# Peptides against a protein of PDB entry 4Z5W: the designs that were tried, part 70

Target 1, 305 residues: chain A of PDB entry 4Z5W
Amino acid sequence: IPDVFLELNKLWYFSAQSNLFNGEMPRSLSNSRSISLLSLRNNTLSGQIYLNCSAMTNLTSLDLASNSFSGSIPSNLPNCLRLKTINFAKIKFIAQIPESFKNFQSLTSLSFSNSSIQNISSALEILQHCQNLKTLVLTLNFQKEELPSVPSLQFKNLKVLIIASCQLRGTVPQWLSNSPSLQLLDLSWNQLSGTIPPWLGSLNSLFYLDLSNNTFIGEIPHSLTSLQSLVSKENAVEEPSPDFPFFKKKNTNAGGLQYNQPSSFPPMIDLSYNSLNGSIWPEFGDLRQLHVLNLKNNNLSGNIP

## One batch from the design tools (peptide; aimed at target 1 R41 F246)

Design b2_p26_6_s1 (made by RFdiffusion4, then SolubleMPNN; from b2_p26_6, 10 letters changed)
Fold by OpenDDE base, seed 3:
Structure b2_p26_6_s1 (fold): chain B 305 residues (1-305), chain A 26 residues (1-26)
Amino acid sequence: as target 1 above (305 residues)
Amino acid sequence: VQKAIDEALAKSEGKGIHSGAPKDLP
């Protein structure tokens, strides 16, 4: 990418995604005063990520995902006072979340999916201080770590939490009960154990629950039949979605489906591939908004209602 | 070790929701 952004003093949106750009980010781009939205995703950009946050006063969205960047996560990003959305998916950092992210009050949406992030305990302890954090995607990190269950963790405004495919150990963490606005939870493809907690059914906005491919035991909590978002159409005010899409593969051999918004996911309860026992509750029939109930590959018994 | 991790990661690509676009192969 040429170093010409000094002359582009009115450039508000720069999208150069899905190209063959190589080398480093231009220094003039990293110092742009006008850019609000920067997307360079799916390129071959390299070097260290550097942004001059004191110059980039209009930066609101940053998508650098699927590049060949190296080095540490830029610790100065919280100084970008308007920066709301960050997509760093598929950047191999081999790093922890910077302590400076405790001060990241503008942050609303963060993805580090498949970014070689380490220390989930530190990551969650830091990110809980981001009072405006609504979307957190941490899939394919923290390999074989333990999911913290510390009740002091608080994500009050969290709407989307995705921590799939981490081989995480532990239980469904009680601190998630402090997230009453949670709409989407994906903890699939871990090594989570214990019982599914009844308090999950108290998350009135929770329309998508994926606990599949874990080691959960015991009965399905009856409280899941009372999930208000799945009983009735709440007029959830469509909040602005993250500026980055979500991806989920339907089949191992298929390309991932793109979901531009969390609301584009079908209302779902997926508890498949666990060790759950007992009966299927007839009251799942009350979940009139539910599109997918997946209970396959468990130890369930009795009658199918 | 690293190759086995990278292969395990590659095999885990697409298990659960993520925000990493597939690299569009040109």
Scores: peptide ipSAE 0.447, ipTM 0.822, DockQ to the pose 0.262
OpenDDE base, seeds 1, 2, 4, 5: peptide ipSAE 0.439, 0.433, 0.425, 0.425; ipTM 0.825, 0.814, 0.810, 0.815

Design b2_p26_6_s2 (made by RFdiffusion4, then SolubleMPNN; from b2_p26_6, 11 letters changed)
Fold by OpenDDE base, seed 1:
Order: sequence, then structure tokens, then C-alpha cells
Structure b2_p26_6_s2 (fold): chain B 305 residues (1-305), chain A 26 residues (1-26)
Amino acid sequence: as target 1 above (305 residues)
Amino acid sequence: VQAAIEEALAKSEGKGILSGPSKDLP
């Protein structure tokens, strides 16, 4: 990308997604006072990510996903006082979340999906201080770590939490009960164990629950039959709209489905591929908004209601 | 179950929800 952005002093939106750009991000772009939305996703850009946050006073959205960037996560990003959304998916950092992210009050949506992030305990301890954080995507990180269960962890405004395919050990963390606005939870494809906690059914905004492909045992909590968002339409909470899309692969041979917003996900309970026992509760029939109930590959018994 | 999950994870570089373009799904 040419270093000509000094002349583009009125440039508010720069999108150069899905091109063949290589080399480093232009210094003039890293110093742009006018840019609000920057997307360079799906290129071959390299080098260290550096943004002059003192200059980039209008930056609200940053999408650098699927590039060949290297080095540390930029610790100065919290100084970008208007920066709300960050997509760093598929950037191989091999790093921890910077301690400076405790001060990232503008942050609303963060993705490190498949970014070789390490130390989930530190990451969650840091990110809990982001009071405006609504969307957190950490899929394909923290390989074989333990999901912290520290009850003091608090994500008050969290609406979307995705920590799939991390091979995480531990249990469903009780600190999630401190996130009453949670709408979407994906903890699928981990090594999570124990029982599914009944307090999950108290998350009145939860319309999408994926706990599939874990080692959960015991009965399905009856409280899941009373998930208020799945009983009635009246609780359609305004969903976070991150500036980055979500993807879910349905089948090994099928392309990933793109979801531009969390609301595009079908209302779902997926508990498949666990070791759950007991019966299917007839009261799942009360979940009139539920589109997908997946209980396959468990140890469930009795009658199908 | 655990071995099947590990094998399924080894075969499926990214099950669950991801963010980033569909080409970023391995």
C-alpha cells in the first residue's frame, strides 16, 4: 500500500479487504487523523502493527485480520480513545494480552480468533476491566489451558462470548453468572467437564448456547427450559453489531456460513457430543423461539417428548 | 469422548464460531 494517506486528510473510511497487498502498513495510514474505519483484512501485510493513537483520534474500527503481521499486540491501542472494534483474527502473535488493555474503556468488540494468544487467565483478568466490552471472540487460542473459574471475574456488559476450539479444561465458570446480558455463548470444542450449571437458565437474554463437543456429565438442567429469550419474542434485546463478521462451519466439506451480526444466528441450544444423561425435558416444548435443539451423541435415556 | 474430541479437533481446525473471513476458516 503506498504511503500517500497524508494527502487524504478527509478519508473517513478505508477498506482494502481481500486484495493482494503486501509489505508493511503505510506510516501515513498509522498517523491518519481522519480515518474512522480501517479495514485491511485478508491481505499479506507484514511487520509489526503500529498505530499512532495520538494522531488517529477518529479511529473507531480496526480490522487487520488475516494478515502476516508479527510481533507483539500493540500495547498503546487503549490510547486510541474512540477505538471500539478490533479484529485481529488469524494474526499469529504468540503473545499474551497486554496489561494496558485494563484501560481500554472504548473497546466494545474484540476478536483474537486463531491468533496464537496465550494465558487465558491473564487475558480474562485484563479484559474484565474493559467496562464497555460486549463482544469477545477468543476461538482457537489458549490450547490446553484451564478456563479460570475465579468468581471475582466480571464482564457486566458482555453479550457475546466465544471461546471455542481451545481444548480448555475446567468447568463452566461461575463468573459468567455476572454477565446477565449474555446473548450468545460458545464454549464448544473444549475439554470442559463437570455438570452444566443450572444458573445458565437464569441468563434471560441467552438465545444461543453451544456447549457441544465437551466432556459434560449429569442431567440437562431443567432451568434451560425456561430461558426467557427462547420462550417469548418480547425480550429481543438490541444485539451488539461488531464491525467484523462471524463464521460457523456446518460440515467438514461445506464452506463456512457467514453471519454479519449475532442476530443472524438461529436461536439454538447445542449440547451434542457430551456425556449427559437423564431424560429430555418435555418443557423444551415451551421454547417457542428455539430453532435448533441438538442433544445428539449423549447418554440420554427415556422418551423423546 | 475425550479421544473423539481430540481427533475431531485435530481433523477440524476450527469448529465453533470464528471471526474473520470464511477463508480464515482453515
Scores: peptide ipSAE 0.324, ipTM 0.726, DockQ to the pose 0.361
OpenDDE base, seeds 2, 3, 4, 5: peptide ipSAE 0.293, 0.297, 0.300, 0.310; ipTM 0.734, 0.707, 0.736, 0.717; seed 2 fails the geometry check

Design b2_p26_6_s3 (made by RFdiffusion4, then SolubleMPNN; from b2_p26_6, 11 letters changed)
Fold by OpenDDE base, seed 2:
Structure b2_p26_6_s3 (fold): chain B 305 residues (1-305), chain A 26 residues (1-26)
Amino acid sequence: as target 1 above (305 residues)
Amino acid sequence: VQKAIEEALAKSEGKGIHSGAPKDLP
């Protein structure tokens, strides 16, 4: 990418995604006063990520995902006072989240999906201080770590939590009960154990639940039959989507399906590939908005209602 | 319930949601 962004003093949006750009990010781009939205995803950009937050006073969205960047996570990003959305998916940092992210009050949406992030306990302890954080994607990190269950963790405004494919140990964390606006939870493809907690059915905005491919035991909580977002349409809060897309791979197709917003996911309960027992509750018939109920590969018995 | 289960089984074969674009092969 040429180093000409000093001349582009009116540039508000720069999208150069899905190209063959290599080398480092231009220094003039890292100092742009005008740019609000920057997307360089799916390139071969390399070197350290550096942004001059004192110059980049209009920066609101940053997508650097699927590049060959290296080194540390930029600790100065909280100084970008308008920065709301960050996509760092598929950047191999081999790092912990910086302590400076405790001060990241502008942050609304963060992805480190497949970014070789370490220490989930420190990551969640830091990110709970981001009071405006609504979307958190941490899939394919923290390999074989323990998911912290510390009840003091508080994500008051959290709406989307995705921590899939980490081989995480532990239980469904009770601190999620402090997130009453949670809409989408994906904890699939871990080594989570224990019972599914009944308080999940109290999350009135929860329309998408994936607990599949874990080691959960016991009965399906009857409270899941009363999930208000799946009973009635009225609670579909139109919420600002993160500026980055979500992907779910279907095993049969080489390409993952792209979802531009959380509301593009079908209303779903997936409890498949666990060790759940007991019956399927007839009251799942009350979930008139439910599109997908997956209970495959469990120890369930009785009649299918 | 059964129809919702069957339609569901056909969809869930993914290793979870992520935000990393596949490399769009050019």
Scores: peptide ipSAE 0.469, ipTM 0.819, DockQ to the pose 0.236
OpenDDE base, seeds 1, 3, 4, 5: peptide ipSAE 0.433, 0.439, 0.424, 0.428; ipTM 0.821, 0.817, 0.807, 0.815

Design b2_p26_6_s4 (made by RFdiffusion4, then SolubleMPNN; from b2_p26_6, 12 letters changed)
Fold by OpenDDE base, seed 1:
Structure b2_p26_6_s4 (fold): chain B 305 residues (1-305), chain A 26 residues (1-26)
Amino acid sequence: as target 1 above (305 residues)
Amino acid sequence: VQELIEKALANSEGKGIHSGAPLDLP
């Protein structure tokens, strides 16, 4: 990308997604005072990510996903006082979350999907201090680590939590009960064990639950049949709208599907590919908003209601 | 419940949700 952004002193939005741009991010762009939305996703950009947060006072959204950037996660990003959304998916950092992110009060949506992030305990301990954090995507990181169960962890405003395909060990963490606004939970494709906790059914805003492809045992908690968001439409829950898309592979589509908003996901309970036993509760029929109940590949018995 | 299960069979055998690009689930 040419270093010509000094002349673009009124540039509010720059989108150069899905091009063949290579080399480093131009210094004039990393010093832009006018830019609010920066998306360079799906290019071949390289070098270290550097943003002059003291200059970039209007920056609200940053999408650098699917680039060849290297080095550390920029520790100065919390100094970008208006920066709300960050997509760093597929940037191979091989790093921990910077300690400075404790001060990232503007942060509302963060993705590190497939970014070689390490130390989930430190990451969650840091990110819990982000009081405005609503969307957290950590899929394909923390390989074979243990999901921390520390009861002091608190994500009060969390609406979307996705930590899929990490081979994580441990149990469904009790600290998630401190997130009463949780709408979407994906912990699929891990090595999580124990029972599915009954308190998940108390998450009145939870419309999407994926616990598939784990090692869960015991019965399906009956409290899942009373998830209020799946019983009635009366709770118009505020939609979390991060400035980055979500992707989920479907069997029929080699390339997966793009979802621009979390509300684009069908209301779902997926408990498939576990070791769950007991019966299917007939009261799942009361979940009038539920589109998908996936219980396949378990040890369930009795009749299907 | 049977109808909800049948609808689930048409759904995703994917490695969970991510924010990357369509093609790069390993």
Scores: peptide ipSAE 0.349, ipTM 0.818, DockQ to the pose 0.224
OpenDDE base, seeds 2, 3, 4, 5: peptide ipSAE 0.345, 0.337, 0.340, 0.345; ipTM 0.825, 0.819, 0.820, 0.816

Design b2_p26_7 (made by RFdiffusion4)
Pose (drawn by RFdiffusion4):
Structure b2_p26_7 (pose): chain A 291 residues (1-233, 242-249, 256-305), chain P 26 residues (1-26)
Amino acid sequence: IPDVFLELNKLWYFSAQSNLFNGEMPRSLSNSRSISLLSLRNNTLSGQIYLNCSAMTNLTSLDLASNSFSGSIPSNLPNCLRLKTINFAKIKFIAQIPESFKNFQSLTSLSFSNSSIQNISSALEILQHCQNLKTLVLTLNFQKEELPSVPSLQFKNLKVLIIASCQLRGTVPQWLSNSPSLQLLDLSWNQLSGTIPPWLGSLNSLFYLDLSNNTFIGEIPHSLTSLQSLVSKPDFPFFKKGLQYNQPSSFPPMIDLSYNSLNGSIWPEFGDLRQLHVLNLKNNNLSGNIP
Amino acid sequence: SAALNAANNANRTAIANSSEEDNILY
């Protein structure tokens, strides 16, 4: 990508995604005062990611995903004070999230999916302090680590939480109850154990729950039949393992408890869930009748 | 506002025309 971005001082939107571009991002792009939307995803771009946050005061959305970059996660990123969305997926950082990210108050959306992020314990202790974070994708990182149960964790405005295919040990942590506005929860494809917490049924905005492919035991909590959003009625897309979904509401309402060790019966009160599109209880130890 | 909406639609179309995947759910 040519180094001509000092000359293009009115450029607020640049999208070069899904091409064959290689090499580093030109430094002038890293200094662009006018750039707002930048999408370079799905190229062969490489090197340490450098962004001058004193210079890029209009940067609002950054998508460098699926590229050949290496080095660390830039620690100066919280200083890009208008940056609201970062898609860093499929960049092999082999690193932890910098502590400075606790100061990233403009951030509303973050994806480190499949990015070789280590230490979920430190990563979540840091990111809970980003008060405006509404969506978080940590899928395919933290391999075989423990999902922290530390009760001090609070993600208050969190709408979307996805940490799948990390083979995480531990239970569904209670501190998730501190995310009362949670819409979409995906903990699937992990090693999670214990029982399914009844408090999940207390999440009034939750319409999508994927607990599939875990080691969960015990009963289906009765509170799931009273889930409010299941009973009654921005750019950074998601892929389901790939089928594209543009926003969280693109996912039809779902309960997927499949591929666990759950026991007991199916509650008749599930009939109360009139807005439920998908119910997947396959590959469990469930017994009794079908209501 | 209209220009921003058009830019966002363009990005969505570009991603739809690509086979590459990120932001993955299971």

Design b2_p26_7_s1 (made by RFdiffusion4, then SolubleMPNN; from b2_p26_7, 18 letters changed)
Fold by OpenDDE base, seed 3:
Structure b2_p26_7_s1 (fold): chain B 305 residues (1-305), chain A 26 residues (1-26)
Amino acid sequence: as target 1 above (305 residues)
Amino acid sequence: EEELKKFREKEREIVANSDVEFNIIT
C-alpha cells in the first residue's frame, strides 16, 4: 500500500480487504486524522501493528484480520478515544491481552478469534473493565486452559460471547449470570464439564446457545424452555452491531456462511455431543421462535414429545 | 469411537471473524 494518505485529508472510509497487499501498514495511514473506518482484512500485511492514537482522532472501526502481522497487541489502542470495534482475527500474536485494555472505555466489539491469545483468566479480568463491551469473540485461543469461574467477573453489557474451540476445561461460569443482556453464547468444542446451570434460562435475551461438543452431564435445565426471546417474537431493536462480520463454516463445506449481524444467526439451542441424560421437555414446544434444537448424541431417554 | 470422532470433526462448525480462517482448520 503506498504511503499517500497524508494527501487524502478527507478520507473517512478505507476498505482494501481481500487483496494481495504486502509489507507494513503505511505510516501516513497510521497517522490519518480523517479515517473513521479502516479495513485491511485478508491481505499479507506484516510487521507490528502501530496506530498513532493522538493523530487518529476519528478512528472508530479497525479490521486487520487475516494478515501476517507480528509482535505484541498494541497497548496504546485505549488511547484511540473513539475506537469501538476491533477485529484482530487470525493475527498470530502469541501474547496476552495488554493491561492497558482495562481503560478501553470506547471498546464495544472485540475479536481475537484464532490469534494465539494466551491466559484466559488475565484476558477476562482485564476486559471486564471495558464497560461498553458488547461483543467478545475469543474462538481458537487459550488451548487447554481453564475457563475461570470467579463470581466477581462482570460483563454487564455483554450481548455476544464466543469462546469456542479452545479445549477449555471447567464449568459454565456463574459470572455469566451477571450479563442479563446476553443474546448469543457459544462455548462449543471445549472440555467443559458439570451440569448446565438453570440460570441460563433466566437470560431473557438469549436466542442462540451453543454448548455442543463438551462433557456436560445431568438433565437439560427445564428453565431453557422459558427463554423469553425464543417464546415471543421480540421486536428486534436494531442495536449497533460490530463493524466486522461473523463467519460460520462446517469443515465439510467449501463455503462458509457470513452473518453481518449477530441477529442474523438462526435462533438455536445446540446441546449435541454431550453426556446429558433425562427426558426432552415437552415445553420445548413453547419456544415458537426456535429454528434449531440439536440434542443429538447424548444419553437422553423417554418419549420424544 | 475413532470413527465417531472423525465424523464429529467433519461436522465441526466454527464461528469466527475471518473467512480465511476456515482454510487452516484442516
Scores: peptide ipSAE 0.397, ipTM 0.847, DockQ to the pose 0.047
OpenDDE base, seeds 1, 2, 4, 5: peptide ipSAE 0.267, 0.366, 0.339, 0.396; ipTM 0.737, 0.854, 0.842, 0.855; seed 4 fails the geometry check

Design b2_p26_7_s2 (made by RFdiffusion4, then SolubleMPNN; from b2_p26_7, 19 letters changed)
Fold by OpenDDE base, seed 4:
Structure b2_p26_7_s2 (fold): chain B 305 residues (1-305), chain A 26 residues (1-26)
Amino acid sequence: as target 1 above (305 residues)
Amino acid sequence: SSEEAKFRQELLEKIKNSDVEFNIFT
């Protein structure tokens, strides 16, 4: 990528994703005052990620995923006072979340999926201070660590939590009950044990629950049959809040990779590949919005309702 | 709920627009 971004003083959106760009991120780009949205995803960019947050005062979204960046997670990112969305998926950091992220009040969405992040306890202790954090993706990190159960952990505004494929030990953490706005929970492909807690059914916004491929025991909590989001009729899709600029991707040319629209996360309960016992509750029939109920590969017995 | 549908749509739009690799299905 050429180092010419100082001349582009009106450049608000820069997308150079899915190219063959190599080398370091241009210094002029790291100092751009105009850029709000930066995507360099799916390239071969290398070196350490550095952004001059004092210059990049308009930066709201950063996507650097699927690059060959190395080194530490940029500890100065909280100084980017408008930065809401970060995608650092598939960047091999081999690092912990910086302590500075406690101050990351602008942060709303964070992905470190498959980024060799370590120390889940520290990560969650830090990220709980991000009061605006709604989406947290930490899949394929923290290999064989223990999922912290510290009741003081509080993600008040968390809507999406995905921590799959970490081989995490522990139980479903009680601190998730402090996230009443939680809509999507994926803790699949871990080594989580104990019983599925009944308080999960009190998460009135929870429509997607994946606890598959764990070591859960006991009965399915009856409270899962009363998940309000899955019982309630679809009230009319009110238009999404204006804070998300719907970039209508103009239909550019014919060879566009069909972005497989991530299938709208179907309303789902996946408890498959556990050691759950007891019966399937007939009241799962009350979950009129449920698209997928996966209970396979358990020790369930009795009648199928 | 309408809020859930909104949020699902917002999340899908986030995923679609930000290419946030929600490797939910690894």
Scores: peptide ipSAE 0.031, ipTM 0.531, DockQ to the pose 0.118
OpenDDE base, seeds 1, 2, 3, 5: peptide ipSAE 0.023, 0.023, 0.018, 0.022; ipTM 0.473, 0.477, 0.542, 0.580; seed 3 fails the geometry check

Design b2_p26_7_s3 (made by RFdiffusion4, then SolubleMPNN; from b2_p26_7, 18 letters changed)
Fold by OpenDDE base, seed 4:
Structure b2_p26_7_s3 (fold): chain B 305 residues (1-305), chain A 26 residues (1-26)
Amino acid sequence: as target 1 above (305 residues)
Amino acid sequence: SEEEEKFRQELREKIAKSDVEFNIIT
């Protein structure tokens, strides 16, 4: 990418995703005062990620996913006072979440999916301080760690939590009961054990639950048949749109990056590939908004209702 | 199943259209 962004003092949106860009991020780009949205996803960019947050005062969204960046997670990102969305998926950091992220009050959406992040306990202890955090994706990290069950963890505004494919040990964490706005929970492809807790059915906004490919035992909690978001359309929770500013592209002529509305996740309960026993509750028939019920590869018995 | 893989693919595509890559790896 050429180092010409100093002259582009009105550039608000820069998207150069899915190209063959290599080398480091241009220094003029890292110092842009005008850029609000920066997407360089799916390139071969390298070096250390550096953003001059004192200069980049308009930065609201940063997508650097699927690049060859190296080094540490930029600890100064919380100084980007308007930065809401960060996508660092598929960047191999081999690092912990910086302690400075406790101060990241502008942060609403964070992905570190497949970023070689370590220490899930520290990560969650840090990120719980992000009062505006709604979307958290940590899939393919923390390999064989223990999912912390510390009841003091509080993600009050969390709508989307995805921590799949980590081979995590432990149980469904009680601290998730402190997230009453949770809409999507994916803890699939772990080594989670114990019973599925009944309090999951009290998450009135929860319409997507994936606990598949774990080692859960016991009966399916009857409370899952009373998930309010799945019973009635009136509780049609506002889609977990990360508050992506749907920038209504005013200008028709710049090739339509269809900000496709995040097409609604299908209402789903997936408990497949566990060791669950007992019956399928007939009251699953009351979940009129449910699109997918997957209970395969369990030890369930009785009649199918 | 093929339907499940299709659903996973549709979900991956839905997710890939978001600015946040949700690697829901099922």
Scores: peptide ipSAE 0.033, ipTM 0.575, DockQ to the pose 0.097
OpenDDE base, seeds 1, 2, 3, 5: peptide ipSAE 0.023, 0.026, 0.020, 0.031; ipTM 0.628, 0.650, 0.618, 0.501; seeds 1, 3 fail the geometry check

Design b2_p26_7_s4 (made by RFdiffusion4, then SolubleMPNN; from b2_p26_7, 19 letters changed)
Fold by OpenDDE base, seed 1:
Structure b2_p26_7_s4 (fold): chain B 305 residues (1-305), chain A 26 residues (1-26)
Amino acid sequence: as target 1 above (305 residues)
Amino acid sequence: SEELEKFRQELREKVSKSDVETNIFT
């Protein structure tokens, strides 16, 4: 990419996605005062990510996903006072979340999907201080770590939490009960154990729950039949979606389905591929907004309602 | 505002088949 952005003093939007750009980010771009939305996703850009946050005063969205960047996560990003959305998916950092992210009050949406992030306990301890954080994607990180269950963790404004395919150990963490605005929860493809907690049914905005491919035991909580967002549409708060898409793979070899917004996900409860027992509750018939109920590959018994 | 939303929509839609990110895994 040519180093000409100093002359482009009216450039608010720059998208150069899915090109053949290589080398480092241009220094003039890293110092742009005008840029609000920057996307360089799916290139071969390399080196350390550096942004001059004191110059980039209009930066609101940053997408650098699917590049060959190396080194640490930029610790100065919280100084970009208007930066709301960050997509760092598929960047091999081999790093922890910087402590400076405790001060990242502008942050609303963050993806580190498949970015070789380490230490989930530290990551969640840091990110809980981001008071405006609504969307958090941490899929394909923290391999074989333990999901912390520390009751003091608090994500008050969290709406979308995705921590899939990490081989995480532990139980469904009690601190998620402190997230009453949660709409989408995916903890699939882990090694989570214990029972599914009844308090999940108290999350009145939860329309998408994926706990599939774990080691959960016991009965399905009856409280899941009373999820208010799945009984009626009246409480569906349309909120601003992140500036990055979501991808759902149906299998390891297929192309992922793209979802442009969390609201584009079908209302779903997926508890498949666990060790759950007992009956299917007839009251699942009250969930008039539910599109997908997946209970396959469990130890369930009795009548199908 | 409308131009900004249009640009955001383009950022979400114009994903290459080679740029499949796994945010949700089933």
Scores: peptide ipSAE 0.047, ipTM 0.692, DockQ to the pose 0.600
OpenDDE base, seeds 2, 3, 4, 5: peptide ipSAE 0.025, 0.019, 0.030, 0.024; ipTM 0.625, 0.590, 0.659, 0.609; seed 5 fails the geometry check

Design b2_p26_8 (made by RFdiffusion4; failed a check: the pose's geometry)
Pose (drawn by RFdiffusion4):
Structure b2_p26_8 (pose): chain A 291 residues (1-233, 242-249, 256-305), chain P 26 residues (1-26)
Amino acid sequence: IPDVFLELNKLWYFSAQSNLFNGEMPRSLSNSRSISLLSLRNNTLSGQIYLNCSAMTNLTSLDLASNSFSGSIPSNLPNCLRLKTINFAKIKFIAQIPESFKNFQSLTSLSFSNSSIQNISSALEILQHCQNLKTLVLTLNFQKEELPSVPSLQFKNLKVLIIASCQLRGTVPQWLSNSPSLQLLDLSWNQLSGTIPPWLGSLNSLFYLDLSNNTFIGEIPHSLTSLQSLVSKPDFPFFKKGLQYNQPSSFPPMIDLSYNSLNGSIWPEFGDLRQLHVLNLKNNNLSGNIP
Amino acid sequence: SPTDEQIQAANEKLLAERDSTPDNIV
């Protein structure tokens, strides 16, 4: 990509995604005062990611995903004070999230999917301090690590939480109850154990729950039949493993408890869930009748 | 500075140009 971005001082939107571009991002792009939307995803771009945050005061959305970059996660990123959305998926950082990210108060959406992020314990202790974070994707990282149960964790405004295919040990942590506005929860494809917490049924905005492919035991909590959003009625897309979904509401309401060790019966009170589109209880130890 | 309409149209364009290479995997 040519180094001509000092000359293009009115450029607020640049999208070069899904091409064959290689090499580093030109330094002038890293200094662009006018750039707001930048999407370079799905190229062969490489090197240490450098962004001058004193210079890029209009940067609101950054998508460098699926590229050949290496090095660390830039620690100066919280200083890009208008940056609201970062798609850093499929960049092999082989690194932890910098502590400075606790100060990233403009951040509303973050994806480190399949980015070789280590130490979920430190990553979540840091990111809970980003007060405006509404969506977090940590899928395909933290391999075989433990999902922290530390009760001090609070993600207050969190709407979307996805940490799948990490083979995480531990239980569904209770601190997730500190995310009362949670819409979409995906903990699938992990090693999670214990029972399914009844408090999940207390999440009034939750419409999509994927607990599939875990080691969960015990009963289906009765509170799931009283889930409010299941009983009654921005750019950074998601893929399901790939089928594209543009926003969290693009996912039909779902309960997927499949591929666990769950026991007991199916509650008749599930009939109260009139807005439920998908119920997947396959590959469990469930017994009794079908209500 | 861009208008809200321009920002919306840019986002729609960005979505239309996006391909089947998954990243933000659910």

Design b2_p26_8_s1 (made by RFdiffusion4, then SolubleMPNN; from b2_p26_8, 15 letters changed; failed a check: the pose's geometry)
Amino acid sequence: MPTQEEIEKARQERLAKLGDVPTNIV

Design b2_p26_8_s2 (made by RFdiffusion4, then SolubleMPNN; from b2_p26_8, 15 letters changed; failed a check: the pose's geometry)
Amino acid sequence: MPTQEEIEEARKERLAKLTDVPTNIV

Design b2_p26_8_s3 (made by RFdiffusion4, then SolubleMPNN; from b2_p26_8, 12 letters changed; failed a check: the pose's geometry)
Amino acid sequence: MPTQEQIEEARKQLLSNRDDTPTNII

Design b2_p26_8_s4 (made by RFdiffusion4, then SolubleMPNN; from b2_p26_8, 15 letters changed; failed a check: the pose's geometry)
Amino acid sequence: MPSQEEVEKARQELLANRTDIPTNIV

